# Peptides against a protein of PDB entry 3V4L: the designs that were tried, part 305

Target 1, 386 residues: chain A of PDB entry 3V4L
Amino acid sequence: GQPLAKDKVALLIGNMSYWEHPKLKAPLVDVYELTNLLRQLDFKVVSLLDLTEYEMCNAVDEFLLLLDKGVYGLLYYAGHGYENFGNSFMVPVDAPNPYRSENCLCVQNILKLMQEKETGLNVFLLDMCRKRNDYDDTIPILDALKVTANIVFGYATCQGAEAFEIQHSGLANGIFMKFLKDRLLEDKKITVLLDEVAEDMGKCHLTKGRQALEIRSSLSEKRALTDPVQGAPCSAEALVRNLQWAKAHELPESMCLKFQCGVHIQLGFAAEFSNVMIIYTSIVHKPPEIIMCDAYVTDFPLDLDIDPKHANKGTPEETGSYLVSKDLPKHCLYTRLSSLQKLKEHLIFTVCLSYQYSGLEDTVEEKQEVNVGKPLIAKLDMHRGL

## One batch from the design tools (peptide; made by RFdiffusion4, then SolubleMPNN)

Design b2_p28_6_s4 (from b2_p28_6, 16 letters changed)
Fold by OpenDDE base, seed 4:
Structure b2_p28_6_s4 (fold): chain B 386 residues (1-386), chain A 28 residues (1-28)
Amino acid sequence: as target 1 above (386 residues)
Amino acid sequence: SMADEVSARHLAEGNKDPNPGQIVIEEE
């Protein structure tokens, strides 16, 4: 019979805004496009940008809690990385220069933990460099992996080689995602799908002799990313998994704020990633006596590290939100909350209405505090250890 | 020819300017 997944869960991490290392661009687009494709494949997707070591560890731990017997697990990583002695290390954004294994997440350790969950399929898509780090002399004594015939690695590049991104004047994918996205929805065994992606990369003049996909697998069964999820969750564990994922992806409800001057503001929320939310404000009603009227958001929790200079923009693009701008309402003020993983408390902020009456020179302000609880990934309390 | 700049997700080599090996591929 066709293989069935008990469920399908993906963790996607894109690290770009490194503190001590060169900044990347493609992981933004790569994580976003892969998220949308995996959602079409009925994956429960957690998508995270710019994680510290601690935040990456917690994201992996939460991902492992979503895994169970016969669940398909997919880990995608785009960012800096290295490979020492056949072990792949993902580099967090706060990694020192030079970084070592103690500052990084070992993919083979994650695989060990996934194997303990008796998963139906383990897919790793590693869009990072595979050069040796000569500053890391640590030979990890990894415990012996269980012999599970359900593992697939797709490496964006060969051992000892670099992974590349194409620098266009606009948003562009990394080379791996450029080819992966065109085939990801195909009903094929995952190793066959990745082999076709490798052929496409090999035919492209841009990638020929520069980057080649490496596939490493022990997959004994014909498993595909298209494999249907088993029907209604019959186990308590499946219900818990569904509830945990749903909590991590719950947006705040849109609010209609009414000010004393008679102005009505629509406050709305959109998810760009599991840890990135756009807040938008729009004037939905204005008395005719008010000639100018703007609704600003301010007084955010300090843990979010929001620069007011990047808040309240006339376009999503001015906030750094280039991907979801088509799905957002027009003619708003936009604020991008990155790093929702950092939120320890409820998201409380102020909506400030600035307005002018016809025939008065002075600007008037009214303020309302808004509590939206813990949005998106902030519900998982990824900070509980600090 | 739009020179597609290809940048590496490379290891930060120390205080040497990691010349991002912007290989400008001129399409002939």
Scores: peptide ipSAE 0.019, ipTM 0.566, DockQ to the pose 0.080
Fold by OpenDDE base, seed 5:
Structure b2_p28_6_s4 (fold): chain B 386 residues (1-386), chain A 28 residues (1-28)
Amino acid sequence: as target 1 above (386 residues)
Amino acid sequence: SMADEVSARHLAEGNKDPNPGQIVIEEE
């Protein structure tokens, strides 16, 4: 029969906004497009942008809690990285310059922990450079991996080579994701699918002789990303996994705020990623005696580091949200919360209504505090060290 | 021709190879 997955879980990390290193652009688009494709494949997807070392460790630990016997685990990483002695290191956004293995996450350590979960399939898609870091002389003494014939590595580039992103005028994929996205939905053994992606990259004049996909696998079974999930989630562990994933993806409900002046505001929420949310406000009712009326969001928790210069924009694009703008309502003010993983408390903020009456020169303000609880990834309390 | 600048996902500047292989691909 066709092989079955007990469940399918993916962690996608895109690091772009490095503190001490060159900023990247493609990881935004790559994580977004891969999230949408893996959701069509019935994966439970956690998608995270711009993680610190501590936040990356906690995201991996939460991902490992979702893994169990016969579960398919997929880790995608797009960002800076290096490879020393066949060990792959993912670079967090807060990594110092120069960075070392002590500042980075070793993929082979994650693989060891995934093998302890008795997973059905382990897929690593590493969209990073594989050059040696000469500032890191540490040879990791990794414990011997168990012989699990269920491992697939898709490296965006060859050993000792660089991975590239195409800087178009606008949003563009990295080279690996450009070809991977066209084949990812195919009902093929994952190694065969990646071989076809490697052939497509090799035919492109842009990538030929510059970047080539490397596939490393021990996969003894015909496993595909299209493999169906086994039955209804009837086990206690499957129910817990479904509830944990659902909590990390619950948006706040849309609210209708009523002000004393008779203005009604619609407050809405949209997810761009598991840690990135757009808040939008719109005037849904205005008394005719009010000539001008604007609704601003302000007084966010300090842990979110919200710059007021980037809040309350007339377009989603002015907030840095280019991907979900088509699905957002028009004629709003938009605010992008890009660091929901940093939220320790409930998301409490103020809606400020500024308005003017016909025949009065002075602007009037009314304020209403809003508590939306812990949105999206903030429900996982990623700040609690184990 | 808009030259598409292909940037490597480089090592950090302190970790960078002194020859960062920024490949500008001119589409002809």
Scores: peptide ipSAE 0.095, ipTM 0.618, DockQ to the pose 0.112
Fold by OpenDDE base, seed 1:
Structure b2_p28_6_s4 (fold): chain B 386 residues (1-386), chain A 28 residues (1-28)
Amino acid sequence: as target 1 above (386 residues)
Amino acid sequence: SMADEVSARHLAEGNKDPNPGQIVIEEE
């Protein structure tokens, strides 16, 4: 019969906003597009941008809690990285310059932990450089991997080479994702799919002789990303996994705020990623005696590092949100919360209505505090170790 | 070629980062 997955879980990490390293752009688009494709494949996807070392460790730990016997696990990473002695290291955004293995996540350690879960398939898609880091002299003592015959690595580049992103005047994928996205939905053995992606990348004149896809696999079975999930979650573990994933993707409900002046504000929420939410405000009712009014969001928790200069924009794009703008209401003020993983408490903020009456020069303000609980990934206490 | 100029710019900016990282290619 066709192979069945007990469930399908993906963790996607895109690191771009490095503190001590060159900033990237492609991981934004790559993680977003891959999230949408994997959702069409019935994956439970956690998508995270710009994680610190600690946040990456916790994201991996939470991902490993979703893994169990016969579950398909997919890890995608786009960002800075290196390879020493056949070990792949993902570089967190807070990594020092120079970074070392002690500042980075070893993919082979994650693989070991995935093998302990008796997963049905382990897929690693590593969109990072594979050059040696000469500042890291650590020889990793890796424990022997189990012979599970269910491992697939898709490396965006060959050993000792770089991975590239193409910047142009618009949103662009990295080279790997550019070709991967066109084939990802195909009902093929994952190694055959990746081999076809490698052939397509090999035709790219930009990366010819600079970047080539490498496939490393022990996959003995004909497993595909299209393999159907085994029917209704009948195990306690499958129910827990579904509940954990649902919690990590629950948006706050849209709110209608009523001010004393008779103005009504619609407050809405949209997910860009599991750790990135757009808040939008719109005036839905205005008394005729009020000539102008705007609804600003302010007083966010300090843990979110919200710069007021980047809040309350007239377009989603002015907040740095280029991907979800088509799905948002028009004529709002938009605020992007990009670090929901840092939120330890409930998301409490102020909606400030600034308005002017006809024939009065003075602006009046009214404020309402809003508590939306823990949105999205903030429901997973990724900080439980601090 | 544009690809050679891009490679040269990234080698020049990448010379400030001692660690290997992703290279951006600007398409004109």
Scores: peptide ipSAE 0.026, ipTM 0.596, DockQ to the pose 0.159
Fold by OpenDDE base, seed 2:
Structure b2_p28_6_s4 (fold): chain B 386 residues (1-386), chain A 28 residues (1-28)
Amino acid sequence: as target 1 above (386 residues)
Amino acid sequence: SMADEVSARHLAEGNKDPNPGQIVIEEE
């Protein structure tokens, strides 16, 4: 019979906005497109951008809580990285220059922990460099991995080589994701699918002699990303997993705010990623005596590090939201919250209505405080222990 | 041919190359 997954869970991390390292561009698009594809494959996807070391550790811990016997686990990482002694290190955005293993997450340590969960399939898609870090002389003493015939590594590049992104004037994928996305929905054994991606990359003149996909697999069974999830969650663990994932993806409900002047505002929310939310405001009713009115959001929690100069934009694109802009309502003011993982408290902010009456020169302001609780990933409390 | 600039997700080699590997791939 066709293999069945008990469930399917993916953690996608895209690091771009490095503090001490060259900024990347492709991980934004790569994580977004891969999220949409894996959702079509019935994966529970957690998608995170620009994580610190601490935030990456917590994201991995929360991902491991979603894993259980016969669950398919997929980890995708796009960012800076290195490989020493066959160990892959993912570089957090706060990593020092130079970085070392102590500042980075070892993928083989994550694999060990996934093997303890008795997962049905472990897929690692590592869209990072595999060059040796000469500043890191640490020989990781890894515990012996269990012999599980269910591991697949898709490395975007060969050992000792670099992974590349194409610098276009617009949004572009990394080289690996450019080819992976075209094959990902195919009902094929995951190693066969990745082999086809390797062939497609090998035909590209841009990558020839610079980047080649490496597949490392112990996968003895015909398992595919298309393998159906077993029917209704019968176990308490499956119910907990479903509830935990649902909490991490719950958007605030849209609100209609009524001001004393008779203006009505719709406040709406959209998820770009599990840690990135767009707030949008629109005027849904305006009395005829009010000639101009705008609805601004302000007074955000300090943990979010929101610059007011980047809030309340006339387009999603002006906030840096290029991917979900088509799905957003038009003629709003937009604010992008890009660091929801930092939120320790409830998301409380002020909606400020600025308006002008016909025949009065003075602008009037009314304010309402809004509490939307913990949105998206902020419900997982990724700061447990500080 | 528009040279597609390919940037590597390089190791920050320390103080050495401030612009690690913008490999301008000239399309021949």
Scores: peptide ipSAE 0.076, ipTM 0.604, DockQ to the pose 0.091

Design b2_p28_8_s1 (from b2_p28_8, 13 letters changed)
Fold by OpenDDE base, seed 4:
Structure b2_p28_8_s1 (fold): chain B 386 residues (1-386), chain A 28 residues (1-28)
Amino acid sequence: as target 1 above (386 residues)
Amino acid sequence: MPVLTNKLPELKPADEEYLKEHPDLVPM
């Protein structure tokens, strides 16, 4: 019969806004597009941008809580990385220069923990460089991996080579994701799918002889990303997993705020990623005596590090949100919250209405505090332990 | 069992000259 997954869970990490390293651009697009494709494949997707070492560890721990016997686990990483002695290291955004294994997440350690969960399939898609780091002389004493015959690595490049993105004037995919996305929905054994992606990448004139997909697999079964999820979650563990994932993806409900002047504001929320939310405000009713009226959001929690220069923009693109802008309401003011993983408390902020009456030169302000609880990934309390 | 030693093609490290000619191609 066709293989069945008990469930499907994916963690996607895109690191781009490095502190001490070159900034990337592709991880934004790559994580977004891969999220949309994996959702069409019935994956529970956690998508995270710009994680510190601590935040990456917690994201992996939360991902491992979603894994169980016969569950398909997929880890995607796009960002800086290296490979020493056959161990792959994902570089957090706060990693020092030079970074070492002590500042990075070892993929083989994650694989060990996934094998302890008795997963049905383990897929790693690593869109990172695989050059040796000569500043890291540590030989990780890793425990021997179990022979589970259910592991697939898709490396964007060969051992000792670089992976590349294309930084044109617009947003573009990394080279790996550019070819992966075109095939990801195909009903093929995952190793066959990745082999076809490797053939397509091999036709790329830009990276020919510089980047080539490497497939490392122990997968003995015909497992595909298209394999159906085994029917309604009947186990207590499956219900807990579904609830935990649902909590991490719950948006605040849209609100209608009414001001004393008779102006009505619609406050809306959109998820770009599991840790990135757009707030938008729109004036839905204005009394005729009010000639000018704007609704700003302000007084955000300091933990979110919101630059006021990027808040309350007339377009999503001016906030740095290029991907979801088509699905957002038009004629709003937009604010992008890019670090929801840092939120310790409830998201409380102020909606400030600035308006002018006909025949008065003075601007009037009214304010309302809004509490939206913990949105998206902030519900997991990833900080519980500091 | 034949060890499929696919000799991975020796990928040239990104030549600094090639990256200068292709400033749009950025290592990850």
Scores: peptide ipSAE 0.279, ipTM 0.666, DockQ to the pose 0.532
Fold by OpenDDE base, seed 3:
Structure b2_p28_8_s1 (fold): chain B 386 residues (1-386), chain A 28 residues (1-28)
Amino acid sequence: as target 1 above (386 residues)
Amino acid sequence: MPVLTNKLPELKPADEEYLKEHPDLVPM
């Protein structure tokens, strides 16, 4: 019969805004496009950008809580990385220069923890460099991995090599994601799919002899990312997993604010990633005596590190949101919240209405405080322990 | 685990000259 997954869960991490290292661009597009493809494959996807070491550890721990017997687990990482002694290290955005294994997440440690969950399939897609880090001589004492015949690694590059992105005049994928996305929906054994991606990458003249996909597998069964999820959650654990994932992806409801001047504002919310939300405001009613009227958001929690220079923009793109722009209402003011994992408290902010009456030179302001609770990933309290 | 390494093309380390000729190719 066709293999069945008990459930499908993916954690996608894209690190690009490094503090002490070169900034990347591909992880933004790669995580977004892969999220949309995996959702079409019935994966529960947690998508996270720009995580610190602590936030990456917590994201992995929350991902491991979603794993259980017969669940398909997929971990994707795009960002800086290295490989020492056959161990792969993902570099957090707060990693020092030089970084060491003590500042990084070891993929083989995550694999050990995934094997304890009795998962149906473990897929690692590592879109990072695999050069040796000569500043780290630490040999990780890894416990012996269990012999499970359900592991697949897709490395974007070979051992000792670099992975690359193409930075043209726009947003572009990493080389690995560029070829992976074209095949990801194919009903093929995951190792066959990755072998075809490797052949397609091998035809790329730009990276030929510089980057090549490496496949490491113990997968003895025919398992595909297309394998159907078993029907309605039959277990209490499956119900808990579904509820936990749903909480982490719940947007605030759209609000209609009414001001004393008779202006009505629509306040809306959109998810770009599990930790990235766009707030948008639109004027839905304006009295005829009001000639000019703008509704801006302010007074955000300090934990979100919102630069006011990038808030209240006339386009999503001016906030740094290029991916969801087409799905957003037009003629709004837009604000991008990119660090929802840092939010300790409820998201409370002020909506300020600035307006001018016909025949008055002075602008008038009215303010309303808005509490939207904990949006998206902020419901998981990934900061608990700081 | 069978490592299906595509036979290592002699992956030239990113030649600084090649990266200068391809400023659009950025290491990840």
Scores: peptide ipSAE 0.303, ipTM 0.689, DockQ to the pose 0.750
Fold by OpenDDE base, seed 1:
Structure b2_p28_8_s1 (fold): chain B 386 residues (1-386), chain A 28 residues (1-28)
Amino acid sequence: as target 1 above (386 residues)
Amino acid sequence: MPVLTNKLPELKPADEEYLKEHPDLVPM
């Protein structure tokens, strides 16, 4: 019969905003587009941008809690990386320059932990460079991997080579994702799908002879990303997995705030990623005696590191949100919270209404505190361990 | 060990000259 997945879980990490390394752009688009495709494939997707070493470790641990016997696990990473002695290292945004294995996540360690879960399929899609890091002489003593015959690696490039993004004036995919996205929904064995992606990449004039997809597989079965999820979760573990994923994707409810002056504000929330939320405010009622009014958000938790210069923008794009802007209400003020994984407490902030009465020169302010609880990934106490 | 399912092409390291000709190609 067709193979069945007990469930499907994906962790997507896109690192761009490096502290000590060149900034990237493609991981934003690549994680977003891959999230939408994997959701169409019935994956439970956790999508995370710009993680520190500690946050990446915790994201992997939370991902491993979603894995169980016969579950399909997919890890995608886009960002800086290297390969030493056949071990792939993902570079966190806080990695020092030069970085070493002690500052990075080893993919083969993650694979070992996934094998302990008795997963049905393990897919790694690594959109990173695979050059040797000459600053890291560490030979990791990895335990021997189990022979599970269910492992697939899709590397964006060959061993010792670079992966590339295209930094034109617009949002663009990395080279790997550009070709992967066009085939990802095909009902094919994952190694056959990746081989076709490799052929398509091999036709690209820009990267021909510099970047080529490498496929490593032990996959003995005809497993596809299209394989149906086994029906209703009957196990306690499957229920826990579903609840854990649902918690990580729960948005705050939209609120209608009423001010004493008679102005009504709609406060809304949108998810861009599992750790990225947009807050938007709109004036839904204004008394005729009020000639001007603006509603802005302020007093965010310090853990979110929100620059006020990027808050309360007239467009989503001015906040750095280019992908979800079509799905957002128009004529709002927008604020992008890009680091929800840092939030230890409830998201409490102030909504300020500034307004002017007809025939008065002075502006009046009213303020309301709003508590929306822990939004999205902030419900997963990724900080459990300090 | 996982088996290579495709042939490794002999890739050249990105020559600094080519990256100068293609300033839009950024290594990841």
Scores: peptide ipSAE 0.291, ipTM 0.679, DockQ to the pose 0.877
Fold by OpenDDE base, seed 2:
Structure b2_p28_8_s1 (fold): chain B 386 residues (1-386), chain A 28 residues (1-28)
Amino acid sequence: as target 1 above (386 residues)
Amino acid sequence: MPVLTNKLPELKPADEEYLKEHPDLVPM
């Protein structure tokens, strides 16, 4: 029979907005495209952009809570990275220059913790450089990994080599994701699928002799990403996992705000990623005596580090949201919250209505405070240790 | 683990000249 997964869970991390390192572009598109593909494969996907060291540790801990016996776990990372002594290090956005192993997440440590969960399959997709970091001579004393026959690594490049992104038309894809996305939905053993991706990458004249996919596997069984989830989640553990994932992906409900002047505003919410939300506002009713009327959002929590210059834009693209703009309502004002992991408290903000009556020169302002609770990833309290 | 070493072609480091000729190709 076809193998069954007890459940399927993925953590996708894309780091691009580095503080002290070159900025990337591919991780934005690659995490988004991979999220949409893994959702079609019935994965519970947590997708996170631009994490600090502390936020990456917490994201891994929350991912490990979703793992259990016979669950398929997939970790994808796109960003800066290095490999020292066969250990792979993912570089967080707040990493110093130069960075060391003490500032980075070791993938082999995550693998050790995944092996303790008795998972059905462990897949690592690492879209990062694998050059040695000459500023870090630390040899991690890792405990011996358990010998399990369920591990697959897909490295975007070979040991000691670089991974690359291609920048086209303002967006970039990693070379690995460019070829992976075309095959990811195929009903094949994951190692066979990755071997076909390696053959397709090997035909790319641009990266030939510079980047090549490396596959490391202990996988003895015919496991695929297409393997169906075993039945309804009837176990208490599966119910807890489903609740925890659902909690991290719950959007605020759309609201109709009514002002004293008789103006009605629709307030709506859309998820771009698990830590990135778009707020949109539209005027749905205006009294005829009001000639001009503008609705904007303000007074966000300081923890979100929202620049007012990037709030209340006439297009999603002006906020930096290029991927979800097709699914958003038109003729709104848009605000992008890109750091929901940083939210300690409820998301409270002000909706401000500025308007003018016919025959009056003075602009009138009305304000309404809105509390939407903890949206998306903010429900996991990824800051409980700070 | 048996590394299925396909004889990895000797991957050359990105030459600075090649990256100048290919400005759309950015190391990650």
Scores: peptide ipSAE 0.288, ipTM 0.678, DockQ to the pose 0.687

